Peptides against a protein of PDB entry 1LOE. Designs and how they scored, part 19

Target 1, 181 residues: chain A of PDB entry 1LOE
Amino acid sequence: TETTSFSITKFGPDQQNLIFQGDGYTTKERLTLTKAVRNTVGRALYSSPIHIWDSKTGNVANFVTSFTFVIDAPNSYNVADGFTFFIAPVDTKPQTGGGYLGVFNSKDYDKTSQTVAVEFDTFYNTAWDPSNGDRHIGIDVNSIKSINTKSWKLQNGKEANVVIAFNAATNVLTVSLTYPN
Target 2, 181 residues: chain A of PDB entry 1LOE as posed
Amino acid sequence: TETTSFSITKFGPDQQNLIFQGDGYTTKERLTLTKAVRNTVGRALYSSPIHIWDSKTGNVANFVTSFTFVIDAPNSYNVADGFTFFIAPVDTKPQTGGGYLGVFNSKDYDKTSQTVAVEFDTFYNTAWDPSNGDRHIGIDVNSIKSINTKSWALQNGKEANVVIAFNAATNVLTVSLTYPN

## One batch from the design tools (peptide; made by RFdiffusion4, then SolubleMPNN)

Design b2_p20_2_s3 (from b2_p20_2, 8 letters changed)
Fold by OpenDDE base, seed 4:
Structure b2_p20_2_s3 (fold): chain B 181 residues (1-181), chain A 20 residues (1-20)
Amino acid sequence: as target 1 above (181 residues)
Amino acid sequence: GYKRIGFSATGNSRVSIVSW
């Protein structure tokens, strides 16, 4: 069985297994995606492509990823826009900024995007976000408009642990988020 | 097929990945 795995506990200044896009960079041993300025996009991709399905057998791979993130909001009353973990075509480039999180270009379903994202959305966009206005985790398939969401309480400046798992046998994607401290 | 995985962020708040 083919398996690919990696672990990055500290991000170095010359991290060669990442492809940096837009404002993404490493500093103080962390991967920093934003410059905390509106209308900018920062991204980073794992450099090695991931074999997600086998064209000969049609089998889809199981997938598990875990990471720890921190959001530092200069103003706790005005936090925009959030971030995603995403899976996209190998030649993916930054997309629309702002509420599109640099990953999508439309709230309309666009199969040509070929992109799946788990969003950690801190800003309410009236046109597509859940009407309750809560910060939320969302599952996005070829659209910034999530197919499913769950309210999430941002803890400014605190580390959050995330596990994202896809079970091919059940076709279920699970997302867990915890603040351990 | 093959895909790439990664992170993307926008906006006025600093988003950092501590470990992956």
Scores: peptide ipSAE 0.833, ipTM 0.980, DockQ to the pose 0.915
Fold by OpenDDE base, seed 1:
Structure b2_p20_2_s3 (fold): chain B 181 residues (1-181), chain A 20 residues (1-20)
Amino acid sequence: as target 1 above (181 residues)
Amino acid sequence: GYKRIGFSATGNSRVSIVSW
């Protein structure tokens, strides 16, 4: 069985297994995606492509990924826009900023996007976000409009632990988020 | 097929990945 795995416990100044896009960079052993400036996009990709689907057999891969993130919001009453963990074509480039999180360009389903994202959305966009206005985790398939969401309470400046798992047999994507502190 | 995985962020708050 083909397997790909990796672990990055500290992000160095010359992290060779990452492709940095937009404002993404490393500092103080962390991967920093934003410079806390509106209308910008910061991204980072794992450099090695992932074989998620076998065209010969039709088999789809299972996967699990875990990471720890921190959001430092200078204004706790206006926190925008959030971030995603995403899966996209190997030649993917930054997309629309703001509420599109640099990953999508439309709230309409676009099969040509070929992109799946788990969003951690801190800003309410009336046009596509859940009507309750809560900060939320969402599963996005070829659209910024999530196919499913759950409310999430941001703890400003605190580390959050995330696990994302995909079961190919059931076609179920699972997301868990915990604040250990 | 093959894909790449990663992170993307926007906005007025600093988003950092501590470990992966």
Scores: peptide ipSAE 0.831, ipTM 0.980, DockQ to the pose 0.925
Fold by OpenDDE base, seed 2:
Structure b2_p20_2_s3 (fold): chain B 181 residues (1-181), chain A 20 residues (1-20)
Amino acid sequence: as target 1 above (181 residues)
Amino acid sequence: GYKRIGFSATGNSRVSIVSW
């Protein structure tokens, strides 16, 4: 069985296994995606492509990924826009900014996107976000409009631990988020 | 098929990944 695994506990200034896009960069051993300026996009990709589907056998890979993130917002009550962990074509480039999180271009389903994302959405976009206006975790398939969401309470400046797992046999994607401190 | 995985962020706040 083919397996790909990696771990990055500290992000160095010359991190060779990342592809930086837009405003993404490393500083103080962290991967920083934004410059805290609206209408910009920052991204980083793991440099090695991931074999998620075998065209010959039809098998889809299981995966588990875990990461820790921090959102530092200058205004705790007006936080935009959030971020995603995403899976996209190998030649993926930054997409629409703002509420599209640099990953999508439409709220309408577009299979040509070939992109799946777990969003950590801090800003309410009335056109596609859950009507309760809560900050939320969402699962996005070829659209910024999530197929499923769960409310999430942002703790500004605090580390959050995330685990994302996909079980190919059951076709179930699970997401957990905890603030340990 | 092959894909790449990663992170993407926008907006008025600093988003940092501490570990992965």
Scores: peptide ipSAE 0.828, ipTM 0.979, DockQ to the pose 0.917
Fold by OpenDDE base, seed 3:
Structure b2_p20_2_s3 (fold): chain B 181 residues (1-181), chain A 20 residues (1-20)
Amino acid sequence: as target 1 above (181 residues)
Amino acid sequence: GYKRIGFSATGNSRVSIVSW
C-alpha cells in the first residue's frame, strides 16, 4: 500500500517541500499565510502530490493530518477571515474574495472544483455562513457553503491543535480542535 | 487521483501554522 508521510516542526526560510502562493511565507519558524490585510490571499501547499484515489481499483485513501495553528488578530472584535486546510487539484491556484478563504469562488456547488476544505472561519458571511454568526469549523465540498458546521471559540494568539482524519471505508471525515494551553 | 494539500487564509488577522 502506498503511503505518503511527512512532518514539519519548524518552517524554515527556504522550505523546499512547500509551494508558496500569494502572500504565504515563513517567518520565525512558522508558516504565515496572511499579511494581515484585507484583499490578500496566502497559501502554502505540500509540494508532493497526494495519491488519494486509485483509478484502477477505485479505492480511496485514508488520511490523517495534524497541525497546530495560531491566529493573531490585532482587533479581537474584527477577525477576518480565517483559514482552511484543503485538498485540491495539483494545479490549484489562489482564489480571490476574502470570504472564500482563497480556496473557493462561489457558494454554489461546483463539482469541477474537486476541492475539499476544512474551514476555520472567523468571519460571518451572511450569504453562506451559519445564521447564528458563530465562528465555526466547517466541512466544505466544492463550495464555500459548508455541508456541516460546528461552533468554535477562537482563542486569540493561542495555539490550537487540530487533527483531521478521513476514513474511506465509512466515508467519514472527522475534525478535532483543542487548545492545550 | 492526485491532489495537493495545504493551507489558505485571507483577511486582517495573521494566521500561522506552527507545526504540521
Scores: peptide ipSAE 0.832, ipTM 0.980, DockQ to the pose 0.904

Design b2_p20_2_s4 (from b2_p20_2, 9 letters changed)
Fold by OpenDDE base, seed 5:
Structure b2_p20_2_s4 (fold): chain B 181 residues (1-181), chain A 20 residues (1-20)
Amino acid sequence: as target 1 above (181 residues)
Amino acid sequence: GYMRIGFSATGNSRVDIVSV
């Protein structure tokens, strides 16, 4: 089976291998999804499609990706809404904002979405989020309502390191998050 | 068999991807 890895060492002002959508852009060598300036969605896609499965054999690719993010909220106690790492159809466009994180349109399972996301959710939406109200990491399959979640404590303004791995043989997706400092 | 990967954010905070 194929293994895919993702790496961008530097984000340039005219990053050719990214498709920017909504408010997403690059500045100061970072990819900025939102600036907390308006009620919109910010997204960025890798311009090159990823080979997820072999159409002849049906074999699914393994992948491992890592990234570092920063959430910088003006008010540490009122933080909305979070962000996702997601995989979607090649022609994907921004979806519903707010608690849907610009990736989904429903809490009901919608196979036509064809979207899998790892959410880093900072805002409690009573209609679908875990009832404990914790900020959380979630795995979302064709719905903003996660199939699995784990609590996560946001450190405002700090860099968090994330590793996301998929093992096709076991059909297991793993997510880890650490604050190195 | 091809898809695109990406990042998406909403809300009232600055979200930066520092590195991938």
Scores: peptide ipSAE 0.778, ipTM 0.970, DockQ to the pose 0.835
Fold by OpenDDE base, seed 2:
Structure b2_p20_2_s4 (fold): chain B 181 residues (1-181), chain A 20 residues (1-20)
Amino acid sequence: as target 1 above (181 residues)
Amino acid sequence: GYMRIGFSATGNSRVDIVSV
């Protein structure tokens, strides 16, 4: 199977390989998805589509990506809503805001969305989030309700390193998050 | 099939992707 890797170490003011949606933009060598303002949706897509699967054989590609993010909340005890790394149809547009993270529209499984997301969820939505109320990393397949979650402790304003890898041979998606010391 | 990858955020906090 084919392996796809992504690497953007520096963002510029005219980042030609990104499609900005909603409030997303680049500044100070960063991709800013949202500001510290309520009721915003910000997205950015890689402009070049990726070949995820072979339409003839159905074989799925491997992929590996790594990135660093910062969540800077004005109130460390009221942080909403988080963000996602997602894969969606090429014509994808911003979806429902708030707890749906601009990627989904329902907690019910909807195969027509054709969207997979790794969520970094900072806000507890009673209707679908893990009952322990922890901030968490989740794997979302065609629904905002994660098929799997793991608790994560947000460090407000600090850089977190993430690695996301999919192994098609084993059908395993791996997500790692660390705060460097 | 072809897809696009991306990032999406909502809410009351600043969310930056520093590097990929």
Scores: peptide ipSAE 0.761, ipTM 0.966, DockQ to the pose 0.880
Fold by OpenDDE base, seed 1:
Structure b2_p20_2_s4 (fold): chain B 181 residues (1-181), chain A 20 residues (1-20)
Amino acid sequence: as target 1 above (181 residues)
Amino acid sequence: GYMRIGFSATGNSRVDIVSV
């Protein structure tokens, strides 16, 4: 059973193991995806592809990743849109902005997208988000409409610790989020 | 098959992935 692990421990101005897309950049040991500017997309990919499954045997790899994020919203009344951790084809490019988070183009299931994302969604899009209107974590498979969601309380400007793990044997994706005191 | 992992953000707030 193959397992792939990722951890982001340090960023520098010349981050050779990342591919920057859109407005994404590094400074002060942080990866900045957005700069509180509307109608932009910021992305960064790990430059090395990962082996997700064996095409001959069908065996799927486990993976685990951990990171810390900060969302700093200058306007607490209107906080948009959030971000994703995603897995996509090696030649992936920025997709639709706004509520699609730069990774999807439709709420309709599209197998050709070949994209799985964990969304940290701060903005309620009535067309596809949970009806309670809560900020939420979602699991997205080939669609911005999540197959599962959980309410999440954003702490503006605070660091959140995340662990994402995929168990291939059970086909379960697990997300853990904590705000340390 | 091979894939790439990454981060993507949009909107009116600053989003940072912070080194651990």
Scores: peptide ipSAE 0.777, ipTM 0.969, DockQ to the pose 0.797
Fold by OpenDDE base, seed 4:
Structure b2_p20_2_s4 (fold): chain B 181 residues (1-181), chain A 20 residues (1-20)
Amino acid sequence: as target 1 above (181 residues)
Amino acid sequence: GYMRIGFSATGNSRVDIVSV
């Protein structure tokens, strides 16, 4: 089974291996998705498509991605909406903003979306988020309504390390998040 | 099949991807 790995040590002003969408851009060696301005969507895609499955055999590839993120909320008591790491069709474009995180358009399962996302959700949307109201990590398949969630404590302005791995043999998607500092 | 991976954010907070 194939394994796909991604690594970008730093971001430059001419990051040719990224497709920027919405307000996404690079500055100061970081990929900035949003700039603390409401009602915006910022995205960035790896320009090179990845081979997810073999059309002849049906075999699904393993993948492992690690990244470090920072959420810096001007008001720690009003933090919205979060971000996702996602896999989508090659021609994917920004979707609905706000609680849909620019990736989905519905809480109803929509197979035509063909999108899987790991959400880092900082805002409670009563229509689809876990009823406990906690900020959370979620696994989203063709819907903003997660198939699985885990409570997550946001550390405002701090770097978080994330590892996302898919094991095709076990059909298990693993997400780990740590705040080293 | 081929897909693209990416990041997406919305809202009132700055979201940076520092490294991948």
Scores: peptide ipSAE 0.779, ipTM 0.970, DockQ to the pose 0.877

Design b2_p20_3_s1 (from b2_p20_3, 7 letters changed)
Fold by OpenDDE base, seed 5:
Structure b2_p20_3_s1 (fold): chain B 181 residues (1-181), chain A 20 residues (1-20)
Amino acid sequence: as target 1 above (181 residues)
Amino acid sequence: DGYKRIGFSATSNSSEISLL
């Protein structure tokens, strides 16, 4: 079974393996997706597509990825909307902003989206988020309404280390998040 | 056709979201 394994190590101003969309850009060894202003959407894609499945055999690839993200909110009591890691069609473009995280357009399942996301959601949207109102990590398949969630405590301005792994044999996606410092 | 792109996305009204 084919496996794609990669880590997000560092970003620079001369980054050439990324496609920037919306407000996304690189400076000071960081990939900045949004600034602390209203109604912003920022995305960045790896320029090289990945092979998810083999049309001849039907085999689905495994993958493992790790990265570090920071949410820095001037007001820790009003943090919206969130951050996602996603896998989408090669011609993907920014979708609906706000609570849809720039990745989806509906809370209803839409197979034409062909998009899977791991969301780190900082804002409670009554229409689809878990009723407890907690900030959460979610697994999203063709919908902003997660198929599974877990409460997550945001540490404002701190580096969060994330590992995401997919096992094709078991069809299990695992997500881990730690604040080491 | 079996190919996809991996990416990151963020939306905000009040925060700077970045990777490093």
Scores: peptide ipSAE 0.740, ipTM 0.963, DockQ to the pose 0.866
Fold by OpenDDE base, seed 2:
Structure b2_p20_3_s1 (fold): chain B 181 residues (1-181), chain A 20 residues (1-20)
Amino acid sequence: as target 1 above (181 residues)
Amino acid sequence: DGYKRIGFSATSNSSEISLL
């Protein structure tokens, strides 16, 4: 099986490999998805599509990606809504905002979405989030309602280092998040 | 056809969310 790797370490004003959607933009060597204002949705896509599934053989590719994100909120105790890494159809556009993180439109499984996301969810939505109310990392397959979650303690304004790996042979998606500083 | 795009998405009512 093929392995695709992504390493995101630098952004700039002349970014040629990104498609910006919604409020997303680059400045100060950062990709900013949202500003600290109400009801904002921002996305950015890698401009080059990736081939993750072989239509002839049915084989699925491995992938590994790493990145660093920051959530900077004025109120560390009431932060909404969250951040996602996602894989979607090539013509994907921003979806429902708020708790749907701009990626999904339903808590019900919808195979037509053809979207997988790793969410870093900072806001508790009673209709679909884990009942303990914790901020969490979730794996979302065709639904905002995660198939698996793990509690995560947000460090406001701090850099979170993330590694996401998919092993096609074992069908295991691994997510790690660390705050090195 | 097996092709997808990778991306990032964020929503907010009060937070600046960015990648470095």
Scores: peptide ipSAE 0.728, ipTM 0.960, DockQ to the pose 0.871
Fold by OpenDDE base, seed 4:
Structure b2_p20_3_s1 (fold): chain B 181 residues (1-181), chain A 20 residues (1-20)
Amino acid sequence: as target 1 above (181 residues)
Amino acid sequence: DGYKRIGFSATSNSSEISLL
C-alpha cells in the first residue's frame, strides 16, 4: 500500500508549492490563514495533488503529516471560528465561512463534497457541534457535523504541534495535538 | 477519483490563525 508522508516545517514569501485561497498568504516563516477581523476565510492547498486511491487495486494509501498552528485571539472571551486540515478534490475552492470553516456547506452528509477534514473548532454552533459546548477536535467526512469529536483546550497564542496519520489497513485516522510549551 | 489535494482552512471573526 502506498504511503504519503510529509511534515510542514517552514513557510516563506517565495513558496511556490502552495495555492492560496481567500485571505491566505505567507510571510517570513509563517502561513497566515486569517486575520483577527470579522467574517474572514483563508485557505492554502499544496500544489501537487496526492494519489490516495489506486484505481487498479482499489487500495487506499496511508498518509502521515505533521504541522504546527497558532490561534491568536486578541479577545480570549470570543474566539471564532476554527482551523482545519483537509483533503478535498483537486479543484476545491473555499466553501461556506463561519462555522463551516471554509470547507463544508452543510451539516448533512453530502457525498459530492468528497472532503475529509480534521477540525480544530473554537466556536460552538448549536446546530451541529457537540452539545457540551466544548472547543473540540473533530473528524469531518462530507459534512461539518463531525463523525467523532474530542474536547480540546485552546491555548491562546501558543504553538500546537499536530500529527495526523491514516492507516489504510485498519481504516483508522489518528490525530495528536500537543502544546510543548 | 484517486487524486486529491491537501490543505489548510480557517475562518474567523476574531482570531489570527497561522501555521509555522
Scores: peptide ipSAE 0.743, ipTM 0.963, DockQ to the pose 0.849
Fold by OpenDDE base, seed 1:
Structure b2_p20_3_s1 (fold): chain B 181 residues (1-181), chain A 20 residues (1-20)
Amino acid sequence: as target 1 above (181 residues)
Amino acid sequence: DGYKRIGFSATSNSSEISLL
């Protein structure tokens, strides 16, 4: 079984291995997806596609990735909308903004999306988010409506360290998020 | 065909969201 591992540690203005979409851009040691203004959507793709499924054998690859993200909200009231790590078709383009996080277009399951995302959702959308209204981490498969969620306490302006791993043998995706003290 | 791209996405009306 194939395993792909990668980590993001540093960004620069001449980043060659990223495809920028929407408002996404890099500066020294930072990839900025959104600015603190209304209705922004920013994305960045790794330019090299990954082979996660073998059509001949049916084998699915494992993968592990780690990264650090920051949500910095000058106004902590009604922080919206969120951040995602996603895996999508190679020709993927920005999708619906706002609560759809630029990755999906519907709360209904749509297999043609062929997209899996881990969301770090800061805004409660009553139509699909957990009823407790908590900010949360979610696993999204072909829909913005998560198949599983866990409450998450946002630390405004702090670096969140994330590890995401997929085990093909068990078909389990795991997410770890920590805020170092 | 088994090929995908990995990426990051963020939406906002009030926050700067970035990776380091």
Scores: peptide ipSAE 0.740, ipTM 0.962, DockQ to the pose 0.857

Design b2_p20_3_s2 (from b2_p20_3, 6 letters changed)
Fold by OpenDDE base, seed 2:
Structure b2_p20_3_s2 (fold): chain B 181 residues (1-181), chain A 20 residues (1-20)
Amino acid sequence: as target 1 above (181 residues)
Amino acid sequence: DGYKRIGFSATSNSSEIRLV
């Protein structure tokens, strides 16, 4: 089984392996997806597509990805909307903003989306988010309504280290998030 | 055909969201 690994460590203004969408851009060795203004959507794609499924053999690839993100908000108690790692069709474009995180358009399952995402959701949308109202990490398959969630305590302005791994043999997606001391 | 792109997305009404 093929394994694809991603390590995201450096960004620059001359970044050639990224496709920027919406408000996304690089500066000061960082990838900024949104600025602290109202109603923004920003995305960035790795320019090289990955082969995650072999149509001839039916084999699905493993992958491991690590990255660090920051949510920097003026009010740590009312932060919207969230951050997402996603895998989508090669011609993917920004989708619905706000609570849909620029990745989905519906809370109903839509197989035509062909999109899987790990969301780091800071805003409670009563129509689809866990009823406890907690900020959370979610696994999203063709819908903004997560198939699985875990409560997550945002540390405003702090670096969150994330590891996402998919094991094709077990069909298990693992997500870890830590705030180093 | 089994090909996908990996990416990041963020939406905001008040926050700067970035990868570092």
Scores: peptide ipSAE 0.736, ipTM 0.962, DockQ to the pose 0.868
Fold by OpenDDE base, seed 5:
Formats: structure tokens, sequence, C-alpha cells
Structure b2_p20_3_s2 (fold): chain B 181 residues (1-181), chain A 20 residues (1-20)
């Protein structure tokens, strides 16, 4: 079984391994996906595709990734919409904005999207988000409506360290988020 | 075909969202 591991720690203006989409760009050693303005969608893809499934053997690859993100909201009472890590078809383009996080187009399961995302959702959308209204981490498979969620306390402007791992043998995707002291 | 791209996406009406 193959394993793809990558860690994201630094960004620069000459990032040749990224495909920028929408409002995404690099500056000041950061990858900025959105600015604090209305109706922004920003994405960045790693230019090199990953091999997640072997058609000859049927084996699915493991992967693990780590990164640090910041949600910096000038208005702490109005934090929208969210951030995602995702895996999508190689020709993926920005999808619906707002609550769809630029990754999906429907709350209904759509196998044709062939997209899996880990969402860090800061805005409650009544149509699909957990009814408790909490900000949450979600695992999304072909739909913005998460198959599983966990309440998450956003720390505005703070660096969140994330580790995402997929174990193909157990078919378990693990997400950890910490705000270091 | 077994190949995918990984990436990050964010949407906002009020927040700067970045990776560092």
Amino acid sequence: as target 1 above (181 residues)
Amino acid sequence: DGYKRIGFSATSNSSEIRLV
C-alpha cells in the first residue's frame, strides 16, 4: 500500500508547485486564500497529482498531511464562511462559493464530484450544517453536507495546526486540530 | 483513474483565511 506524505510549512512568491485559483495567492511567506471582503473564493492546488488508487491492484493509498491555517476576521461576530482541505479530480476548478466553500455545489450526494474535503466551517448554514449551530470540523464526501462533524472552537487570528491522515486499510480519515500555546 | 489533486479552498464574506 502506497503512502503519500507531505507537510506544508512555508510559502513564497515563487511557488511553482501551486496552482492558484480564484483569489488565492502567495505573499509574505503565506498562502492567502481570501481577503476580509465580501464574496471571495480562493483556492490553491498542488500542481503534482497524487496517486490514491491503483487500478491494477485495487489498493488505495494512505496519506498524511500537516499544515497551519489562520482565520483572521476583523469582525469576530461575523465569521464566514470557512476553510477546507480537499482532494478532487486533477482538473478541478472552483465550485460554488459561500457556504459551499468553493468545493461543492450541492448538499445532495453527487458522486460525479469525486471530491473529499475536510471543512473548517465557521458559518452556520441551516440547510445542511449540524443543527446545534456550532462552528465545526466536517468530513465531506461528494457533498457539502458532512458525513461526520465535530464542534470546533475558532480562535480568531490564531494559528491552527492541522494533521489529516487517511488509513486505507481501515478506511478511516483522522483530523486533528490544535491551537498551540 | 486513481489520480487526484489536493488543495485548499476558502470562502469568505468577512475573513482573511491563509496558510502559514
Scores: peptide ipSAE 0.744, ipTM 0.963, DockQ to the pose 0.867
Fold by OpenDDE base, seed 4:
Structure b2_p20_3_s2 (fold): chain B 181 residues (1-181), chain A 20 residues (1-20)
Amino acid sequence: as target 1 above (181 residues)
Amino acid sequence: DGYKRIGFSATSNSSEIRLV
């Protein structure tokens, strides 16, 4: 079974392996997706596509990725909307902003989006988010309405270490988030 | 098909969201 494993640890202004979309850009040591202003959408794609399944054998690849993100909110009482890791068609472009996180366009299942995302959602959208109103990690398949969620405590301005792994044999997507500091 | 791109996305009205 094919496996793709990679860790994302360094960014720079001369980085040529990213496709920047919306407000996304790199600085010396970071990839900035949004600024602390109203109505921002930022994305970045790794320019090299990944081969997730083999058309001849039907085999689905495993993958493991790790990265560190920060949500830095000047006003801790008003934190919207969220951050996602996603896998999408190679020609993907920014989708609906706000609560759709720039990745989806509907709470209804839309197989044509061909997009899977792990969301780190800081804002409660009544129409689709868990009713408890908690900030949460969600697994999204072709819809902003997560197929599974878990409450998550945002630590404002702190580095969150994330590991996302997909095991094709078990069909299990694993997400872990830790605040080491 | 069998090829996809991996990416990051964020939306905000009040936060700087970044990878480091």
Scores: peptide ipSAE 0.747, ipTM 0.963, DockQ to the pose 0.846
Fold by OpenDDE base, seed 1:
Formats: structure tokens, C-alpha cells, sequence
Structure b2_p20_3_s2 (fold): chain B 181 residues (1-181), chain A 20 residues (1-20)
């Protein structure tokens, strides 16, 4: 079984290994996906595709990735909408904004999406989010409605260290988030 | 065909969201 491991630690203006979409851009030591303005969508893709499934053998690859993100809200009241790590078709383009996080278009399962995401959702959408209204981490498969969630306490302006791992043998996706401060 | 791209996405109405 193949394993793909990668991490993102440095950013710069000459970031050749990324495809920028929407409002996403790089500066020194930062990949900025959104600005603190209304109705922004920003994405960045690794330019090199990954081979996660072998059609000939049926084997599915393991993978592990780590990164650090910050949500910096000048107004801490009613923070929207969220951040995602996702795996999508190679020709993927920005999808619906707002509560769909630029990754999905429906709360209904859509196999044609062929997209899996880990969401870090700061805004409660009554139609699909957990009923307790908590900010949460979710695993999304072909839908913005998560198949599983856990509550997450946002620390505004602080660095969140994330590790995401997929075990193909068990079909388990593991997400860890820590604030070092 | 088994090939995908990995990426990051964020949406906002009031926040700067970035990777560092």
C-alpha cells in the first residue's frame, strides 16, 4: 500500500507548487485564503496530483499531512464561515461560498462531487450543522453535511496545528488539532 | 482514475484565514 506524506511550513511570493484560486495568495511566510471582508472565497491546491486509488489493483493509499492555520477575526462576534482541507478531482474549481466553504454545493449526498473534506467550521448553519450549534471539526464526503463531527473551541488569532491521517486498511480518517498556547 | 488534488479552502464574511 502506497503512502503519501506532506507538510506545509513555508510560503512565499514564488510558490510554484501551488495553484491559487479565488482570493488566495501568498506573501512572506503566509498563505492567505481570505481577507477580513465580506463574501470572500479563497483556495490553494497542490499543483502535483496525488494517486490515492489504483484502478488496476484496487489498492487505496495511506496519507498523512500537517499544517498550521489561523482564523483572525477583528470582530469575534458571529465569526463566519470556516476553513477546510480537501481532496478533490484534479480539475476542481471553487464551489459555493459561505457555509459551503467553497468546496461543496449541496447538503445532499452527491457522488459526482468526488470530494472529501475536513472542515473547521466557525458558523452554525441550521440546515446541516450539528444541532448544538458548536463550532466544530467535521468530515465531509460528497456533501457539506458532515458524516461525523466534534466540537472545537476556536482561539481567535492563534495558530492551530493540525495533523490529518488516512489509514486505507481501516478506512479511518484521523484529525488532530492543538493550540500550542 | 485515482488521481486527486489536495488543497485548502476558506470562506469568510469578516475574518482573515491563513496558513503559516
Amino acid sequence: as target 1 above (181 residues)
Amino acid sequence: DGYKRIGFSATSNSSEIRLV
Scores: peptide ipSAE 0.745, ipTM 0.963, DockQ to the pose 0.862

